# Designs tried in a protein design run: peptides against a protein of PDB entry 3JWR. Part 261

Target 1, 323 residues: chain A of PDB entry 3JWR
Amino acid sequence: TRELQSLAAAVVPSAQTLKITDFSFSDFELSDLETALCTIRMFTDLNLVQNFQMKHEVLCRWILSVKKNYRKNVAYHNWRHAFNTAQCMFAALKAGKIQNKLTDLEILALLIAALSHDLDHRGVNNSYIQRSEHPLAQLYCHSIMEHHHFDQCLMILNSPGNQILSGLSIEEYKTTLKIIKQAILATDLALYIKRRGEFFELIRKNQFNLEDPHQKELFLAMLMTACDLSAITKPWPIQQRIAELVATEFFDQGDRERKELNIEPTDLMNREKKNKIPSMQVGFIDAICLQLYEALTHVSEDCFPLLDGCRKNRQKWQALAEQ
Target 2, 298 residues: chain A of PDB entry 3JWR as posed
Amino acid sequence: TRELQSLAAAVVPSAQTLKITDFSFSDFELSDLETALCTIRMFTDLNLVQNFQMKHEVLCRWILSVKKNYRKNVAYHNWRHAFNTAQCMFAALKAGKIQNKLTDLEILALLIAALSHDLDHRGVNNSYIQRSEHPLAQLYCHSIMEHHHFDQCLMILNSPGNQILSGLSIEEYKTTLKIIKQAILATDLALYIKRRGEFFELIRKNQFNLEDPHQKELFLAMLMTACDLSAITKPWPIQQRIAELVATEFWEQGDQVGFIDFVCTQLYEALTHVSEDCFPLLDGCRKNRQKWQALAEQ

## One batch from the design tools (peptide; made by RFdiffusion4, then SolubleMPNN)

Design b2_p20_5_s4 (from b2_p20_5, 10 letters changed)
Fold by OpenDDE base, seed 1:
Structure b2_p20_5_s4 (fold): chain B 323 residues (1-323), chain A 20 residues (1-20)
Amino acid sequence: as target 1 above (323 residues)
Amino acid sequence: SEADEVAEKLKRLIEEEIAS
């Protein structure tokens, strides 16, 4: 395609030029091509291209395939969300110095997972999928969409000309896929809530050990969630804009819940409750985000900008809630 | 606080989504 030719022939700017190591990164001013260039840079600077012998054209095609399999008519859970999740992962690995704590296969898996974790997202949550009796709800009991996202990820990875993992041994491939699956499934916020207590307790007791395979898996899950939710850490103008996208998608779901399911949406999904967004954001930060970024910062102090950003945004949302 | 109430409500909503 013309897009592939353009991407494959383009000079990939440095991570510094692209600012993709910054926790404060914003994609708002980036074209789709530039987001793809950023993605190439992430793979390159994490040594994934070299270590796993990725062909440049194959990587370019894979990136474009991943991007293509996000829906454009979804306000938030689109390619830009996946891209920002991956960028936060990259920043956490590089600037947050988490790269030194992980294997190359884990890094590879996390980056692929971050880019792929919401593939073919329809702008509705698992509860909607279940209540609508969607065919996917018959295949999976829990984490319905996350299983679908992984299936889409696997489909793309195995598609002709998209096989970025072709340089891996069979064992490396299996390991990578296992980690990808676990990482994508970990983005189910329900699973995060279920598992985070164990992670926080390990941190609190100073018993956290990345050499333990179970604790490693737990950490990767927490890291995925931290990147997935990283919009909450962004500079206030960016956070506000992203929050509007989230609200738009949630309200679209709520409108569909009324129309298609004949149910009254929750306050979070209710367009008429827009005035509650600030207080809901404060609640979200307190219930979900703060402890996660505190724990992550405990694992690596260089991740502090995520925690600091989250705290600052809490204050901003609180101020709006008091108006 | 209102924030605490929202937090608890959100936790419940998430838990309900898990149980579903």
Scores: peptide ipSAE 0.025, ipTM 0.565, DockQ to the pose 0.722
Fold by OpenDDE base, seed 2:
Structure b2_p20_5_s4 (fold): chain B 323 residues (1-323), chain A 20 residues (1-20)
Amino acid sequence: as target 1 above (323 residues)
Amino acid sequence: SEADEVAEKLKRLIEEEIAS
């Protein structure tokens, strides 16, 4: 395609020029081509292209394929969300110095997972999929969409001309896929809630050890969630804009719940409850986000900007909730 | 606080999704 030719021939700017090492990064001003260039830079600067002998054209095609398999009619869970998740992962690895704690295969898997974790997202949650009796709900009992996202990821990775993992040994390939699957599934907040207590307790007791395979897996899951939720850490103008996108998507689901399922949506998805967004955001930060970024910062102090951003946005949302 | 109530509600909702 012309798009592939343009991408493959383009000079890829430095990470510094693209600002993709910044936790404060915003994609709002970037074209789709520029997001693809940023993605190439992430793979390159993480040494993934070199270490796993990726062909440039194949990587370009894969990126475009991933981007294409996000829906354009979904307000939040689209390519830009996946891209921002991957950018946060990149920033956490580089600026947050987590790269030094992980293997190349883990880094490869996390970056692929971050980009792929919401593939073909429909703008509705697992509860909606279950209640609507969607065919996917018959295949999977839990984490329905996350399983689907992984299936889509696997499909793309195995598609002709998209095989960025072709340079891996069979064992490396299996390991990478295992980590990708675990990482994508970890983005189910239900699983996060289930597992986070163990992680926080290990941190609190100063017993956290990345040399333990189980704790490593747990950490990767927490890191994925931290990147997936990283919008909450962004500078306030960016946070507000993303919160509007999330609200739009949730309200669209709520509207469908009324129309298609004849149910009243929860406050989170109820357009009529827009005035509760600030208090709900405070609640979300307190219930889900703060402890995660605190724990992540304990693992790597250089991740502090994520925690600081989350705290600042909590104050902003609280101020709005008091008005 | 209202924030605590919202947080608790959110936790319950997520737990219900896990149980389902």
Scores: peptide ipSAE 0.021, ipTM 0.542, DockQ to the pose 0.750
Fold by OpenDDE base, seed 5:
Structure b2_p20_5_s4 (fold): chain B 323 residues (1-323), chain A 20 residues (1-20)
Amino acid sequence: as target 1 above (323 residues)
Amino acid sequence: SEADEVAEKLKRLIEEEIAS
């Protein structure tokens, strides 16, 4: 395609020029082509292209295929969300110095997972899929959409001309797919709530050890969640804009719940309760985000900008909730 | 606080999604 030819022939700017190492990064001013260029730079600067012998054209095609398999009519869970998740992963690996704690296969898997974790997202949560008796709800009992996202990821990775993992041995390939699956499934907040207590307790007791395979898996799951939720850490103007996109998608679900399921939506998804957004954001930060970024900062102090951003946004949302 | 009530409500909603 002309798009592939343009991407493959383009000079890829440095990570410094693209600002993709910054935790304060925003994609709002970037074209789709520029987001693809940023993605190429992430793979290159993490040494993934060299270490796994990726062909440039194949990587370009794969990126465009991933982007194409996000829906344009979904307000938040689209290519830009996946791209921002991957950018936060890149920043955490580089600026946050987590790269030094992980293997090349783990880094490869995390970057692929971050870009792929919401593939073909429909703008509705697992509860809606289940209550609507969607065919996907018959295939999976829990983490319905996350299983679907992984299935889409696997489909793309195996598609002709998209096989970015063709340079891996059979064992490396199996290991990478296992980590990708675990990382995508970890983005189910239900699983995060279930597992985070173990991680926080290990940190609290100073017993956290990345050399332990179980603790490594747990850490990768927590890191994925931290990147997936990273919008809450952004500078206030960026946070507000992203919160509006999230609210739009949730309200669209709430409207569908009324129309299609004949149920009253929760306050989070109720358009008539938009005045509750500030207090709900404070509640979300306290219940889900703060402890995670505190624990991540304990693992690597260079991740502090994520925690600091989260704290600053909590203060801003609290001030709005008091008005 | 109102924030605590919202946090607990959100936690319950997430837990209900796990149990479903």
Scores: peptide ipSAE 0.024, ipTM 0.586, DockQ to the pose 0.744
Fold by OpenDDE base, seed 3:
Structure b2_p20_5_s4 (fold): chain B 323 residues (1-323), chain A 20 residues (1-20)
Amino acid sequence: as target 1 above (323 residues)
Amino acid sequence: SEADEVAEKLKRLIEEEIAS
């Protein structure tokens, strides 16, 4: 395609020029081509292209295929969300110095997972899929969409001309896919809630050890969630704009719940409760986000900008909730 | 606080999604 030719022939700017090491990064001004260039830079600067012998054209095609398999009619859970998740992962690995704590296979898996974690997202949550008796709900009992996202990820990885993992040994390939699956499934916020207590307790007791395979897996899951939720850490103008996209998608679901399922939506998805967004954001930060970024900062102090951003946005949302 | 109530509600919603 013309898009592939343009991407493959383009000079990829440095990570510094692209500002993709910044936790404050915004994609709002970037074209789709520029997001793809950023993604190439992430793979390159993490040494993944070299270490796993990726062909440039194959990587370009894969990136474009991943982008293409996000829906354009979804307000938030689209390519830009996946791209921002991956950028936060890259920033956490580089600026947050987590790269030195992980293997190349883990880094490869995390980056692929971050980009792929919401593939073919429909703008509705697992509860909606279940209640609508969607065919996917018959295939999977829990984490329905996350299983679907992984299936889409696997489909793309195995598609002709998209096989970025072709340079891996069979064992490396199996390991990578296992980690990708675990990482994508970990983005189910329900699973995060279930598992986070163990992580926080290990941190609290100063017993956290990345050399333990179970703790490593747990950390990768927490890191995925931290990147997935990283919009809450962004500078306030960026946070507000992203929150509007999230609200739009949630309200669209709520409208569908009324129309298609004849149910009253929860406040989070109820357009009539728009005035509750600030207080809901404070509640979300307190219930979900703060402890995660605190724990992540304990693993690597260089991740502090995520925690600081989250705290600052909490204050901003609280001020709006008090108006 | 209202924030605490929202937090608890959100936790419950998430737990319900896990249990499904």
Scores: peptide ipSAE 0.026, ipTM 0.619, DockQ to the pose 0.762

Design b2_p20_6_s1 (from b2_p20_6, 13 letters changed)
Fold by OpenDDE base, seed 4:
Structure b2_p20_6_s1 (fold): chain B 323 residues (1-323), chain A 20 residues (1-20)
Amino acid sequence: as target 1 above (323 residues)
Amino acid sequence: SELDERLKEFEERFEALEDA
């Protein structure tokens, strides 16, 4: 395609120029082409292109294929969300120095997973999919959408001209796919809530050890969630804008719940309770986000900007909630 | 140390969630 030709021929700017190592990164000013260029830079600077012998054209095609399989009519869970998740992963790996704690296969898997974790997201949560008796709910009992996201990821990875993993051995390929699957499934917040206690307890007791395979897997899951939720860590103007996108999508679901399911939506998805957004954001930060970024910062102190950003945004939301 | 303070803060928050 013309888009592929343009991307493949383009000079990829440095990570410094693109500011993709910054935890404060914003994609708001970036074109779709620039987001693809950023993505190429992430793969390159993580040495994934070289170490796994990726063909440039294949990588470009894969990126464009991933982008194409996100819906444009979804307010938040779109390509830009996936891109921002991947950028946070890149920043955590580089600036947060987590790269030195992981294998190249784990890094490869995490980056692919971050970009792919919400493929074909429909702007509704698993509860809605289940209650609406959607065909996907017949395929999977739990983490319905996350299984679908992984299936889409696998489909793209195996599509002609998109096989960025073709340079891997059979064993490396299997390992990578396993980690990708686990990472995508880990973005189910229900699974995060279920598993986080073990992670936090290991950190609290100073027993956390990345040399333990189970703890490694647990850490990768927590890291994925930390990147997926990273909008909450962004500078306040960015946080506010993203919160509006999230609210828009949630209210759209709530409207559909009323119309299609004849159900009164929860406060989070109720357009009539828009004034509760600040207090709900404080609650979300306290219940879900703060401990995660605290724990991540304990694993790598260079991830502190994520925690600091989360704390600052809590203060801002709290101030609004008190008005 | 700053690390000790951060650990303490983490523990306090962790305990608060366990009690909820």
Scores: peptide ipSAE 0.013, ipTM 0.389, DockQ to the pose 0.042; fails the geometry check
Fold by OpenDDE base, seed 5:
Structure b2_p20_6_s1 (fold): chain B 323 residues (1-323), chain A 20 residues (1-20)
Amino acid sequence: as target 1 above (323 residues)
Amino acid sequence: SELDERLKEFEERFEALEDA
């Protein structure tokens, strides 16, 4: 396609020029082409292209395929969300110095997972899928959408001309797919809530050890969640805009819940409760975000900008809630 | 495949964590 030709022929700017190592990064000013260029740079600077012998054209095609399989009519859970998740992962690996704690296969898997974790998202949560008796709810009992996202990821990775993993051995391929699946499934916030206690306790007791395979898996899950939720850490103007996108998508679900299911939506999904957004954001930060970024900062102090951003945004939301 | 088995094992562990 013309798009592929354009991307494949383009000069890829440095990570410094693209600012993709910055935790404060924003994609708002970037074209779709520029987001793809950023993605190429992430793969290159993480040594994934060289170490796994990726063909440039195949990588370009894969990126475009991933982007194409996000819906354009979804307010938040679209390509830009996936791209920002991957950028946060890249920043955490580089600027946050987590790269040195992981294997190349783990890094490869995390980057693919970050870009793929919400593929074909429909702008509704698992609860809606269950209550609407969607066909996907018949396939999976838990983490319905996350299983679907992984299925979409696997479909793309196996599509002709998109096989970025073709340079891997069979064992490397199996390992990578396992980690990708685990990472995508870990983005189910319900699962995060169930598992985070173990992670926090290990950190609290100073017993956290990445050489333990179980703890490594747990850490990768927590890192995925930290990147997935990273909008809450962004500079305030960026955070506000993203919060509006999230609210738009949630309100659209709430409207559908009333119309299609004849149920009253929760406050989070209720357009009529828009005035509660600031207090709900404070509650979300306190209940979900703060401890995660605190724990991540204990693993790597260079991740502090994420925690600092989260704390600053809590203050801003609290000030709005008091008005 | 061995991959499918290992993925299934992960899913089973995950589901068990969700049901707990």
Scores: peptide ipSAE 0.022, ipTM 0.562, DockQ to the pose 0.041; fails the geometry check
Fold by OpenDDE base, seed 1:
Structure b2_p20_6_s1 (fold): chain B 323 residues (1-323), chain A 20 residues (1-20)
Amino acid sequence: as target 1 above (323 residues)
Amino acid sequence: SELDERLKEFEERFEALEDA
């Protein structure tokens, strides 16, 4: 395609030029092509291209395939969300120095998972899918969308000309897919809530050990969630804009719930309760985000900008809630 | 604690959001 030719022939700017190592990064000013260039840079600077012998054209095609399999009519859970999740992962690995704590296969899996974790998202949550009796709800009992996202990820990885993992041994391939699956499934916030207590307890007791395979898996899950939720850590103008996108998507779901399911939406998805957004954001930060970024910062102090950003945005949302 | 209630409310909302 013309898009592939343009991407494959383009000079990829440095991570410094693209600012993709910054936790404060914003994609708002970037074209789709520039987001793809950023993604190439992430793979390159994490040494994934060289270590796993990725062909440039195959990587370009894969990135474009991933981007294409996000829906454009979804306000938040689109390519830009996946891209920002991956960028946060990259920043956490590089600037946050988590790269030094992980294997190359884990890094490869996390980056692929971050980019793929919401593939073919429809702008509705698992509950909506269950309540609407969608065919996907018959295939999976739990984490319906996350299973679907992984299936889409696997489909793309196995598609002709998109096989970025072709340089891996059979064992490396199996390991990578296992980690990708676990990482994508970990983005189900229900699973995060279920598992986070174990992680926080290990941190609190100073018993956290990344050499333990179970604790490693747990950490990768927490890191995925931290990147997935990283919009809450961004500079306030960016946070506000992303919160508006999230609200738009949730309100669209709420409108569909009224129309299609004849149910009253929750406050979070109720367009008429827009004035509750600031207080809901404070609640979300307190309930979900703060402890995670505190724990992550304990694992790597260089991740502090995520925690600091989260705290600053809590203050901003609290100020709005008091108005 | 108030935090536990907010956590539970958010867990319920998020379970309702994730179960939703």
Scores: peptide ipSAE 0.022, ipTM 0.598, DockQ to the pose 0.250; fails the geometry check
Fold by OpenDDE base, seed 3:
Structure b2_p20_6_s1 (fold): chain B 323 residues (1-323), chain A 20 residues (1-20)
Amino acid sequence: as target 1 above (323 residues)
Amino acid sequence: SELDERLKEFEERFEALEDA
């Protein structure tokens, strides 16, 4: 395609030029081409292209395929969300110095998972899928959409001309897919809630050890969530704009719940309760985000900007909630 | 604690959002 030719021929700017190591990064001013260039740079600077012998054209095609398999009519859970998740992962690995704590296969898996974790997202949550009796709800009992996202990820990875993992041994391939699956499934916030207590307790007791395979898996799950939720850490103008996108998508779901399911939406999905957004954001930060970024900062102090951003945004949302 | 209650409320809301 013309798009592939343009991407494959383009000079990829440095990570410094693209600012993709910054936790404060914003994609709002970037074209789709620039987001693809950023993604190439992430793979390159993490040594994934070199270590796994990725062909440039194949990587370009894969990126474009991933981007194409996000829906354009979804307000938040689109390519830009996946891209921002991957950028946060990249920043956490580089600026947050987590790269040195992980294997190349784990890094490869995390980056692929971050880009792929919401593939074919429909702008509705697992609850809606279940309540609407969608065919996917018959296939999976839990983490319905996350299983679907992984299936989409696997489909793309195995598609002709998109096989970025072709340089891996069979064992490396299996390991990578296992980690990708676990990482995508970990983005189910219900699973995060179930598992986070173990992570926080290990940190609290100073018993956290990445050499333990179980703790490694747990950490990768927590890191995925931290990147997935990273919008809450962004500078206030960025956070506010992203929150509007999230609210738009949630309200669209609520409107569909009323229309299609004849149910009253929850406050989070209720357009009529827009005035509750600030207080709900404070609640979300307190309940979900703060402890995670605190724990992550204990693993790597260089991740502090995520925690600091979260705290600053809590203050901003609290101030709005008091009006 | 108040934090634990808020956590539980949010967990319940979120589980309800994921399971509903």
Scores: peptide ipSAE 0.021, ipTM 0.580, DockQ to the pose 0.224; fails the geometry check

